# Designs tried in a protein design run: peptides against a protein of PDB entry 3PBP. Part 21

Target 1, 203 residues: chain A of PDB entry 3PBP
Amino acid sequence: LNEKDLNLILNKSLVMYESLDSTTDVIVKRNVIKQLQFVSKLHENWNSRFGKVDIQKEYRLAKVQGPFTINPFPGELYDYTATNIATILIDNGQNEIVCVSFDDGSLILLFKDLEMSMSWDVDNYVYNNSLVLIERVKLQREIKSLITLPEQLGKLYVISDNIIQQVNFMSWASTLSKCINESDLNPLAGLKFESKLEDIATI
Target 2, 203 residues: chain A of PDB entry 3PBP as posed
Amino acid sequence: LNEKDLNLILNKSLVMYESLDSTTDVIVKRNVIKQLQFVSKLHENWNSRFGKVDIQKEYRLAKVQGPFTINPFPGELYDYTATNIATILIDNGQNEIVCVSFDDGSLILLFKDLEMSMSWDVDNYVYNNSLVLIERVKLQREIKSLITLPEQLGKLYVISDNIIQQVNFMSWASTLSKSINESDLNPLAGLKFESKLEDIATI

## One batch from the design tools (peptide)

Design b1_p16_2_s3 (made by RFdiffusion4, then SolubleMPNN; from b1_p16_2, 8 letters changed)
Fold by OpenDDE base, seed 3:
Structure b1_p16_2_s3 (fold): chain B 203 residues (1-203), chain A 16 residues (1-16)
Amino acid sequence: as target 1 above (203 residues)
Amino acid sequence: MTIKQKIGEFLVKRNS
């Protein structure tokens, strides 16, 4: 991830956020906000390592505290740059998966294992900085955008130069949702975290 | 430890 790419991602996220209005679907609003929060955290981490890039205070929706961690972070991706971020609902109870794309054509699906209570007090807001790796999906193509549809749980649409693909992770996400909602880990035993990739359309 | 934290721990161990 270079500074230029990070700025591009941030700018795109900000533009998406600015597009939100009173008519925007609640799920869409949530996803955009979550994306912006995540990108903002990445930006803060970048600033600490490579220098300060100013972000307008109005876009700072969360106070980022502590280190941001993806655990484990795939070693193969250390030399590559994140290109897109999306948040996908897996149930109607607000459980979500975070997806990050990289310029090598990889997608990582991530779980937020530390859900802190949301504070609307900006000064006291604690942003969750813990993300856990669920799955890496290798597409081997340049990813242009990630799209989610509010009515489609556990589905991510990946747009590249010549194709739209669907990543469907409900095969494992339904079980994950159940585990969370029922407070039972047993169903995770033996579960395969393998998403289904399908070509939707040629561009 | 919350259920989400337990899930996280499980996933980390699995992917390590």
Scores: peptide ipSAE 0.688, ipTM 0.962, DockQ to the pose 0.526
Fold by OpenDDE base, seed 5:
Structure b1_p16_2_s3 (fold): chain B 203 residues (1-203), chain A 16 residues (1-16)
Amino acid sequence: as target 1 above (203 residues)
Amino acid sequence: MTIKQKIGEFLVKRNS
């Protein structure tokens, strides 16, 4: 099994899990859950063996090179290291949220308010990748991996040492998507940017 | 100012 195959199996297992409903046979449900648990454990072991993709180096390099600014950057995270990054689709029109995890067990959800203009001018590489803070979610766990499924809008799966958790932010992301698509800010007034956290499986 | 930029400004103000 290579990393790609493992990710594919994990994604399939997650899709199968999400397809379970109250009418699903108990045996089928148990088997799907067991499969998800097994694959998740394999994924955890795989990530531990291949080393944490030092997203920190790329992120720090990006931060040091000035291409990415997070506004506001949470002051509490200044001393912590970014561990994972993921992009989550919130609609079928390619609107997306960026998620970054930190070694304190925090997730930050970020909005891209500027389109990346690649200035090809070699001398003026102003990569102004602006990211705006939407929400901080404190999991208080060591985050090993972030998984997204393109068919599952506004959902992020977080793998830690002993659990898979789902972060669902469609409660606010649907409104955000609407605001973008309709060019209307009014629906954001009074909106709570609070994601739902749910335990989906123990590893 | 694009809608995304306006959203960004809104979010910055809210989280400041």
Scores: peptide ipSAE 0.674, ipTM 0.964, DockQ to the pose 0.426
Fold by OpenDDE base, seed 2:
Structure b1_p16_2_s3 (fold): chain B 203 residues (1-203), chain A 16 residues (1-16)
Amino acid sequence: as target 1 above (203 residues)
Amino acid sequence: MTIKQKIGEFLVKRNS
């Protein structure tokens, strides 16, 4: 983790914290607070070693609003609860991947194949977002928050109790972006959807 | 069918 990245993460965390109000979901509120606490501690440690980092720019995180469906939903996750959601840009054309974390320490990377649409539920028509499973990443950690940086395409930062990890999926997301932009499915044939996981910082 | 819908179908099939 370099100074620039830390500064960007801190900025995003602060903006998210400032956006909290009385109408904010309790889980979201808790996660944002935990994120800010964690990043603030990291920043303090950084300042002690390398000097003060100036906060320059405000960044906002785009979020998917529920309700949404996941297809297929991984059977192993039926007994677990979603904890965080984030959207990650994969190109400058606003193509994005959705990430959802679970309380088992799993991340699922999802593709939005449809915009928000009305679907028939058993009893009523409901608005739903269609999400399609791309990859499951098992971290085996309690995930506190998910962070994205606008200038870093196809990268997700995962904050747990004692570590910040980076998930980099540009190995396949660049191809996916190309497929969308060129309206050609051929490059997807034989593509491996395997993200790279890297430890960024330990707390 | 849009390209995104086609991609979705592809991914569903891959993960089924």
Scores: peptide ipSAE 0.683, ipTM 0.962, DockQ to the pose 0.473
Fold by OpenDDE base, seed 1:
Structure b1_p16_2_s3 (fold): chain B 203 residues (1-203), chain A 16 residues (1-16)
Amino acid sequence: as target 1 above (203 residues)
Amino acid sequence: MTIKQKIGEFLVKRNS
């Protein structure tokens, strides 16, 4: 799952990058470049840790698909190295959160506001965001691995050098799921997007 | 616009 998501993100980022031209807004161009650099670093880390990932096949399939963006793209992410990626289900449907870890010990939680396999109008970057920042969680640890359990919705397990921690974001993800399922945005008003961290075990 | 897109816009605005 994580590998597939990584490849998809990378492929979409490449497609977006390739779509850049002289008419592209400077901010969009900058964000695309930063995003590509970010995803490339993630890919490099993935390859280093898990072996070579072949993205060529998926890229070929994605060439005719729309662009990909992360919005907002925090400037801090540009200077950090992405280390891991995970996708976490938040309900029994298809709603999911993407999590990316960084070498500074932080996690970002991202919302998939568009289907990554969807076709986009490449000329309209503003409406072609596929990932949106929800929360940044600072663990201040070297994150070695991210683990998800299919039976545990809205929970991410983070493995560091000496500890396993649980990130539980169901406090807000349950509301998010309801908003999606009921097509009602109102419950998001006043919602605090703060995940709970709990030490599970020392290792 | 889908509900997910609307949520996305909401989140973007919140993080701006």
Scores: peptide ipSAE 0.683, ipTM 0.960, DockQ to the pose 0.596

Design b1_p16_2_s4 (made by RFdiffusion4, then SolubleMPNN; from b1_p16_2, 9 letters changed)
Fold by OpenDDE base, seed 3:
Formats: C-alpha cells, sequence, structure tokens
Structure b1_p16_2_s4 (fold): chain B 203 residues (1-203), chain A 16 residues (1-16)
C-alpha cells in the first residue's frame, strides 16, 4: 500500500510535468519541476534496498517573497523556528493557502488576504505580505519537507523521518474559495476550520 | 476593502 501511494504521487507529478506548455505560469512550471524532482528522488530511495530518503533542501521549500506578517501569530510558536513553507492552490482562480512548518512539529495554515509574490528563489525583497492564521495542526514530529501537487487542490503532503502524511483542508477551503469568488462572507460564519490528516506511507 | 481583506479581517476577529 505504501509503495502504491508513492507510485501514485510520482505518476501524478509526471502527468503534471508533461502538461506544461508555453502558456503555463512561470511559478507553476517551476513548482511542478521541483515537485517532480523531489518525488522522483523519493521514489528512487524508496525502491532502494534500505529505503533511506535523503532529499536536498532546495526541493523542500516553496518560499513566499518576504518579509511577511502572520496575524495572529500563535504565542506558543514564538520560541520555535519555521522550517518549511508551501503554497497550496484551493481553486483554479489562483486562490491559495500558505502552510508554514515549525521545528516543534506544528503546521500553520494561513490565508493570503493581500496579493503576494511566490518564488523558489530568494532573490527579491517584497514588503507588506500579509498572512492570516486559519488553523494550527500539531504533528508532534520533525517535519523534513512539505510538498504539493498542483492538480490536487487543498492538499499538502508532509514528509517526516518515517511517514508521509496528507493534510486535506478542502472541507473549509472550498467554502473559502466560494466566498472569494462570490464576494460573500456569510458562508464563513458557521464554518469549521479543521483539516483532515491521513497517513499515506511509511518511509 | 477587497473581499480578501474582508475575509482576513473576519478570520482575525474569529481566531484572536
Amino acid sequence: as target 1 above (203 residues)
Amino acid sequence: MSIKEQIGKFLIERFS
């Protein structure tokens, strides 16, 4: 089952790579390429006799062009260090959720209430990036990498030392997307912001 | 205020 899931992720990554064309957004192209490289290496290591995963740091981070502010910032995380960042699409209109991991094993899911730039490279400095806290997920493990598949809306894959987990937040992100698209806040009033966590594979 | 900004404000008020 675990191997099958990794194969599925690899296959999906390959399909996305193959779908790239001249009309594809530059950021999407870069993200797909980086994702493919990461997943391919993961798969290679999985198929190896010992199954050890050693992924380069360059493939672990999709970076929001900083500096950015998080409101509110969880007080419990002030003493911890951010380790990874990822941006996940929630619809085809480029609405996104930002996820940041911390060295305590926490994930925070953040809403971009202002337009921000996204890059794999830290070349430019952009001010006034605003992120709003939606949810904190405590995994209680060392998070090595965050990966996202562009074709899978509202899904984040978290890689730790011994497990790959999926965080699915479409339970609330679909409503959020609708609110944005329809310019109506009413559906948010009774919405529960709780993501689903599922184990995919043991590493 | 944009819809995204309004959503942001709503979320801040709800979770703060």
Scores: peptide ipSAE 0.616, ipTM 0.946, DockQ to the pose 0.450
Fold by OpenDDE base, seed 1:
Structure b1_p16_2_s4 (fold): chain B 203 residues (1-203), chain A 16 residues (1-16)
Amino acid sequence: as target 1 above (203 residues)
Amino acid sequence: MSIKEQIGKFLIERFS
């Protein structure tokens, strides 16, 4: 995920928040608020690390087409701050996994089930999920950076204080990619969504 | 519904 994508996510979250009214389901309201909080924290961290991003400018230029949610979102992570975000390609067809790190040392791996777009009538709000939780990886360490290499599909490098670790999720992502490309869900049945964690180097 | 949306629903149902 890059700055543009983050901005888009934030805009979606904002639009969704703004669409809340008295008729909105309580669960939806809660999810929207939590999502906004999450994305805001992520944005704050982004700004701290990469400089100020003008979300309002982007928001004014285009209306977000649809809502944005992460479902399910681990409740325990609501109290923690997102520290890093990365997008990892899992095939050459532009299928990707989104990874978010938290200050508790957790990584969440997310599937984009909807494409992000910027054309939506706020008055015609339809609740949809855009990110789906696949896996939570607990590293129990301070995550400093997430690195992806374009030539290495389904691999994420996590930099902590004293170690670089590789998260390899091709064990399930290859199947996921196949399901997408072949439009067949059957291979997902019985699939174990567990990434391989490997120590690469001490630092 | 796109295949991605279907996958999303599947995953949500599995992990919820």
Scores: peptide ipSAE 0.611, ipTM 0.944, DockQ to the pose 0.552
Fold by OpenDDE base, seed 5:
Structure b1_p16_2_s4 (fold): chain B 203 residues (1-203), chain A 16 residues (1-16)
Amino acid sequence: as target 1 above (203 residues)
Amino acid sequence: MSIKEQIGKFLIERFS
């Protein structure tokens, strides 16, 4: 079992969990939950085995998507290190939110307000990659990994030492998507940018 | 200014 296979199994387990409903047989529910717990524990063990690598925020962003500027950058996070990054789709039109985790247990949700631009002209080298802060979520846990599922819009799974949590930001991201697609800012005026946090399973 | 840029500006102003 390699990291890729483990991630695949974890993703499948999460998909199975999300497919559970009130009509699902109790035995099936239990089995799916137990499977998710088991796989989550394996994932934790995997991370522990190879050690958690704290990544400088600039380096992490550069490695994933290129250098970014976050505006505003939360002052409270200045002395903390970015640990993970994920991109979450919010619609089928390729609009997305960027999430960065920090070693203090914080998540920041970010909006890409500019297209990536780079000039390779030696005399006029310009690089622009802008991210705007939308929300900070304080989990106060050691965040080991961030998981996204392409079929689950606006959902982020956070794996910590003993729990998987779901961050759901479709409460505001659906409106944001609409604003982008319709080129209308009006719906944003009264919008509350607060994600829902839910415990999914213990490890 | 693109719609995304306008959104970005709006967000910055709201949370600053």
Scores: peptide ipSAE 0.613, ipTM 0.950, DockQ to the pose 0.342
Fold by OpenDDE base, seed 4:
Structure b1_p16_2_s4 (fold): chain B 203 residues (1-203), chain A 16 residues (1-16)
Amino acid sequence: as target 1 above (203 residues)
Amino acid sequence: MSIKEQIGKFLIERFS
């Protein structure tokens, strides 16, 4: 297997997992989960042996000081290093959340409050790099990779040494999307910004 | 101020 093949099978495995429901045959369900576990383990081994695999050309960070400014920056993270960045679409209008992982096992979910703010956007010229903190999720594990799927809005897959977890923030991101698209802040009042964390497979 | 900037301000105030 090469890196491209591994990324492909991992993506396919994640898609297959998401397709599972209460009506899915037990054997099929078992096989899908088993496949995901296996592929995830391969991914871990690959990262350990050959370095981190960027499955969707997301950015690996060497420093906290990246091509962005986080406001407010959590004081607890000043002593830690950013490790991964991912962008997650929350609607079909290309509104997105930025996620940054740290070597303490934290994920921070960030909002781009200024236009043309993402310096790593290959297709866009960047004028500023302002990011606003929405939520901090403490996983307390080494984060190896962040994976997103374009067909899965508001979902982030986090790969660590022993588990794949899904972070689902559509509980608040759907409202945020509405606020942006309708230019109305009112729906944000009383909104709880807490993502759902789910273990999807052990590796 | 754009809607995104307004949202940003709102979020900062809420979580500060």
Scores: peptide ipSAE 0.611, ipTM 0.948, DockQ to the pose 0.378

## One batch from the design tools (peptide)

Design b1_p17_1 (made by RFdiffusion4)
Fold by OpenDDE base, seed 4:
Structure b1_p17_1 (fold): chain B 203 residues (1-203), chain A 17 residues (1-17)
Amino acid sequence: as target 1 above (203 residues)
Amino acid sequence: STIREKIGEYLIEYQNS
């Protein structure tokens, strides 16, 4: 991904954000906002690296500000560009996983380790910019898009040139959800953070 | 620290293991 591609993703994310209205589903709103937040951070990091800040005026109006820090950031991905972002619900509450794709064909699954503001009030949006690496999934494909379905918890659909794949991480996400909801870390002991990858359809 | 922060710390340790 070059600067042009990142700008395209940013613009697309902004258009999606602008399309949000009072009738938009809460889950959709949350996903779009999170996507915009992530892309904005990528853009900031890109700008800091290359010294070109071309933030369109429209982006400043969205008040989606904040650098996302990924810890640890995989050293192998340092020179690669993020291509897509998605947020996946892992329970019927507010617990979710953030997924970012890279142009090397990698997916990273990320956990927000700061408390999320339940306030949908734009004025009280506390954007937590801290993300922790859970898992890296190497697909070795050009990732075109990420799709999530609200009724399918812990599932991400990855679209590449010739195939749609499902990433299912409920094997560990159900336990993670339990730990959060019960405020108990004990269930994490011995848990492997390994997602299942399955081919769904050929394109 | 909150439960989420503790989980974050656990995950970091997991990645380093």
Scores: peptide ipSAE 0.709, ipTM 0.962, DockQ to the pose 0.487
Fold by OpenDDE base, seed 3:
Structure b1_p17_1 (fold): chain B 203 residues (1-203), chain A 17 residues (1-17)
Amino acid sequence: as target 1 above (203 residues)
Amino acid sequence: STIREKIGEYLIEYQNS
């Protein structure tokens, strides 16, 4: 197996898991979960052996000069290192949330409040990329990987040493999408930006 | 301001509440 194949298998396993419902046979459900556990363990082993993409360089640039700004930046995260980044679609109209993980086990969910393309290339610096903090999710785990599935809106999968978890933020992201698409802020009134965290499988 | 900018402002205020 190579990294690409492993990721593909993991993604397929996650898709299969999400296909489970209340009508799914218990044996099928068990098998799917076991498969996911197995693949997740393989993925963890792979990451441990070969390392991961480090976004520290980009993070530092953002912190000092940007390619982007985060407002507000959580003060507690000032001394921690960004470890992963992911972009999650929240609708079919290209609205998306940016997620950054930190080595303290935190996730920050971010909103792009300007219509600008993000640039992570140091050689292609784009000014005025603006990100706004929506939510901080504290997992209190070493985050190994962030996985997104394009067909699963508003869902982020987090792999740590012992568990794979799903972060589902469609509870607020659906409303956010509506606000954007309809150019109406009213639906935000009273909305809580609290994502749902679910344990999917142990590794 | 655009709707996105207004949302951004709202979110900032939300964080401060």
Scores: peptide ipSAE 0.687, ipTM 0.964, DockQ to the pose 0.401
Fold by OpenDDE base, seed 1:
Structure b1_p17_1 (fold): chain B 203 residues (1-203), chain A 17 residues (1-17)
Amino acid sequence: as target 1 above (203 residues)
Amino acid sequence: STIREKIGEYLIEYQNS
C-alpha cells in the first residue's frame, strides 16, 4: 500500500461512515466506525513515522485493499484503536492470514472468507473485504511493529518496547491450508485455534 | 458457497461455542 492507496482506502472508509444513519444496523455501524478508526490511525502513523517508505510495510498493507469488515468483532476491543496490520502466508500458494494489532496490546488473527459485498442498508450494496475472527492473542504490551518473513510460514514477529515475540499459528494454519486446498472442512473438526507465543529477543 | 465461505461460517460458529 502506497500513500495514494492508503488515501483511497481512507476516502472509501469516510464515505461508508457518512452513509450511516439511524436505520443502520448496530453491528454495521460498529464495523464501519472501527474500520474508519483503523484506517485513520494507519494514515496518521504513515505521516508521522515514515520519513522513509518502508517497502516491507507497504507490501504487507497492499494485501488488504479497499474497505473491510471484521466479524465477529470482539466486544472487549470496541473502545480500543487498531494500530498495525500485517498479512502472513500460511502456504506457498495464495493463502494468508490477516493480523491486526490494537492499542490494548491485543492481536486478532483474521481469515478472508471472500464475501464480495455487504448491504449497509436496504438499497445500498458496498464492496468490502470480509474478514472473520480466528483468534485473539493478548500480549498486554504496546505493539510498535509487526514483522513477517516470507520464508517463515505462519509466523508473525511482534515488536514491543523491550522484546520481540514470535506468534506461531502453524498448529492450526497448516490444517486450514489443507482444508482450503483440498476443499474439505472435515479436518477442522475439533481443531483448536490457539497460537504459540514465544519470546525471541530482548531489545 | 466456496470453501473459503464455508470456513468462514465454521469459524464464526467456533467463536460462538
Scores: peptide ipSAE 0.705, ipTM 0.962, DockQ to the pose 0.588
Fold by OpenDDE base, seed 2:
Structure b1_p17_1 (fold): chain B 203 residues (1-203), chain A 17 residues (1-17)
Amino acid sequence: as target 1 above (203 residues)
Amino acid sequence: STIREKIGEYLIEYQNS
């Protein structure tokens, strides 16, 4: 297996897990969960052996020179290092949320408040580099990887040493998407930007 | 300002509330 194949299997396993409901046969449920646990463990081991995408350089440059800014940047995270980055679709259009994890176990969810996409590549700076803080989620775990599925809007899967967790922010992201698409801010009134965290499986 | 910029401003205010 290569990394690409492993990721594909993991994604399929996550999709299968999300398909489980009250009508699903008990044996099927158990099998899907076991498969997810197994694949998640493999994924974690793979990352530990071969390393992860290092965004340290980009993070460092962001603090000093860009290519992006975070407003406001949580002061508590100043001395911590970004470990993972992911982009999550919130609708079937082009609206997305940026997620960055830190080595303190925090996730920050970020909104691109400019129309044009930015580049995270140090060698390819893009002027439109503004990100706005939506939410900080404190997992208090060493975050090994972030997994997103294009068919699962507003969901982020976080893999740590012994658990896979789902962060679901569609509670607010659906409204946000509506605001963007309809060019109307009114639906944001009274909205709480609080994501749901769920334990999916132990590794 | 665009809708995205306005949302950004709203979010900043939200963080400060």
Scores: peptide ipSAE 0.686, ipTM 0.964, DockQ to the pose 0.385

Design b1_p17_1_s1 (made by RFdiffusion4, then SolubleMPNN; from b1_p17_1, 9 letters changed)
Fold by OpenDDE base, seed 1:
Structure b1_p17_1_s1 (fold): chain B 203 residues (1-203), chain A 17 residues (1-17)
Amino acid sequence: as target 1 above (203 residues)
Amino acid sequence: KSIKEKIGEYLVKKALA
């Protein structure tokens, strides 16, 4: 994810929040609020690192596009702040995993399950999940940066405490890629979503 | 539903289990 993507997510979350009314289910309200809080924290961290971001243009576009959610969001991370975000390609077909880090030293790996959201102009619009939790990786370190290399599929480099660690999730991402490309869910059966961690270097 | 949507549903169910 880049700044533009983050802004888009934030805007979609805001639109979804603004769509809430007295008739909205309590569970939906809670989830939307949690999502908004999450994205807001992420955006705050982004702004702190890279300066203020103008989200007005993207917000206007988001009003037309539809909702954004992460489901499920780990309850344990609700009170923590997102620190970094990255997108990692898992194949040459542009399938990707989204990674978000938190100040508790956790990483969450997320799957984009929707390409488009329903229009907000529909009276009974559906709240759609755009990101789905795959895995939580607990590093228990202060995560300073996330690095991805275009030539290395399914690999994320985490910089923390003067150590670079590699998170390799090709153990499950290769299967996921296959499922997507072949339009077959069967290979997911029994698949363990556990990434491999390796210390790469001290810095 | 698209394959991605189906995968998403599977993952959600797994995460909640």
Scores: peptide ipSAE 0.670, ipTM 0.954, DockQ to the pose 0.600
Fold by OpenDDE base, seed 5:
Structure b1_p17_1_s1 (fold): chain B 203 residues (1-203), chain A 17 residues (1-17)
Amino acid sequence: as target 1 above (203 residues)
Amino acid sequence: KSIKEKIGEYLVKKALA
């Protein structure tokens, strides 16, 4: 079992969990939950075995998508280190949110307001990769990994030491998607950028 | 400005408020 296989199993387990409904047999529900718990624990052990790597903010962002500018950057996070990054789709039109975790247990949700641009001209070198702060979520947990599923729009799974939590931001992301697709800012008026946090399973 | 740029500006203002 390698990291890729483990991630695949974890993703499948999460999908199975999300497929549960009121009509699902009790035994099936229990089995799916137990499987998810087991796989989550394996994932934790995997991360522990290879050691937690604190990644500098700029380095982490550069490795994933290139150099970034986050505006505004939360002052409270200045002395903390970014640990994970994920991109979450919010619609089928390629609109997405970027999430970065920090070693204080915070998540920041970010909007890409500009397309990535880079000029390699020596005399006119320009690089732009702009991210705008939408929301800060304080989990106050050691965040070990961020998981996203392409079939689950606006959902992020956060794995900590003993729990998997779901961050659901479709409450505002659906409106954001609409604004982008319709080129209309009006629906943003009065919109609250507050994600829903739910405990999914203990590890 | 593109719609995304306008959204970005709006969000920055919100974050700083």
Scores: peptide ipSAE 0.645, ipTM 0.959, DockQ to the pose 0.440
Fold by OpenDDE base, seed 3:
Structure b1_p17_1_s1 (fold): chain B 203 residues (1-203), chain A 17 residues (1-17)
Amino acid sequence: as target 1 above (203 residues)
Amino acid sequence: KSIKEKIGEYLVKKALA
């Protein structure tokens, strides 16, 4: 089952790579390529006799371009360091959730209430990137990497030393998307921002 | 304010409550 899940992720990554064309956004192209490289290496290591995963840091981090602010920043995380960042699409209209991991094993899910740029490269400096806290998820493990599949809305894959987990936040992100698209805040009333965590594979 | 900004404000208030 574990191997099957990894194969599925690899296959999906390959499909996304193959779908790239001249009309594809440069950032999307870059992200898909990096995703494929990461997943391919993961798969290779999985198929190895000892199954050790050693992924290069360059493939683990998608970065928000320029300085950003998180509001509110969880007080418990002030003493910890951010380790990874990822952006997850929640609809086909470019609405996104940002996820940041910390070395305490926490994930924070963040809303982009202002327009921001996302890149694998830190080449440009953009001010006034605003991120709003939605949810904190405590995994209590060392997070090595965050991966996202563009065709899988509201899903984040978390790689740790011994496990791959899926974080699914479509339970609330679908409503959030609706609010944005319809310009109506009412659906947010009573909404619980609680993501679902599922084990995908042991590594 | 844009809808996103309003959502942001709502979320901030919720997070602080």
Scores: peptide ipSAE 0.670, ipTM 0.956, DockQ to the pose 0.467
Fold by OpenDDE base, seed 2:
Structure b1_p17_1_s1 (fold): chain B 203 residues (1-203), chain A 17 residues (1-17)
Amino acid sequence: as target 1 above (203 residues)
Amino acid sequence: KSIKEKIGEYLVKKALA
């Protein structure tokens, strides 16, 4: 993680924190606060080691719309609870992957095969937001927050208790992007959906 | 079906295999 990336993460975290109000969901509030606290600590450590970092103001937020369904839902995660959600761009055409973390330390990478729609029944309406399982990444850590950088396609930063890790899925996401953009499924044949995990910083 | 729907179907089949 370089100085520029750290500044971007910190700025994004600050913007999210500032957006919190009395109507914000409790889980969202908790996650944003935890993210800001952790990133601020990293920034402090960075300043101590490398000098003061000037934070640039950038206002880019990844937004995930819900409610959603996951298909198939991993059986191993049945007894666990989702903790965080993030959306990661994989190209400049707004194709994206959705990531959900769980309290067992797992990440699931998901594909939006349908746009969000509303269905009406006799007396009720239901949101239909289909997410399809691509990959499960087992970190076995308490995940505090998920961070994405707009300049870094196919990369997700995971903040846990004492470490920031990068999940890089461009190995398969580039092919997926191509399939979508060219309306061709052929490149998916034989494609391995395995992301690369790397430690970025330890606190 | 859209390309995204087809991709989704492919991924579901793969996940269940």
Scores: peptide ipSAE 0.670, ipTM 0.956, DockQ to the pose 0.489

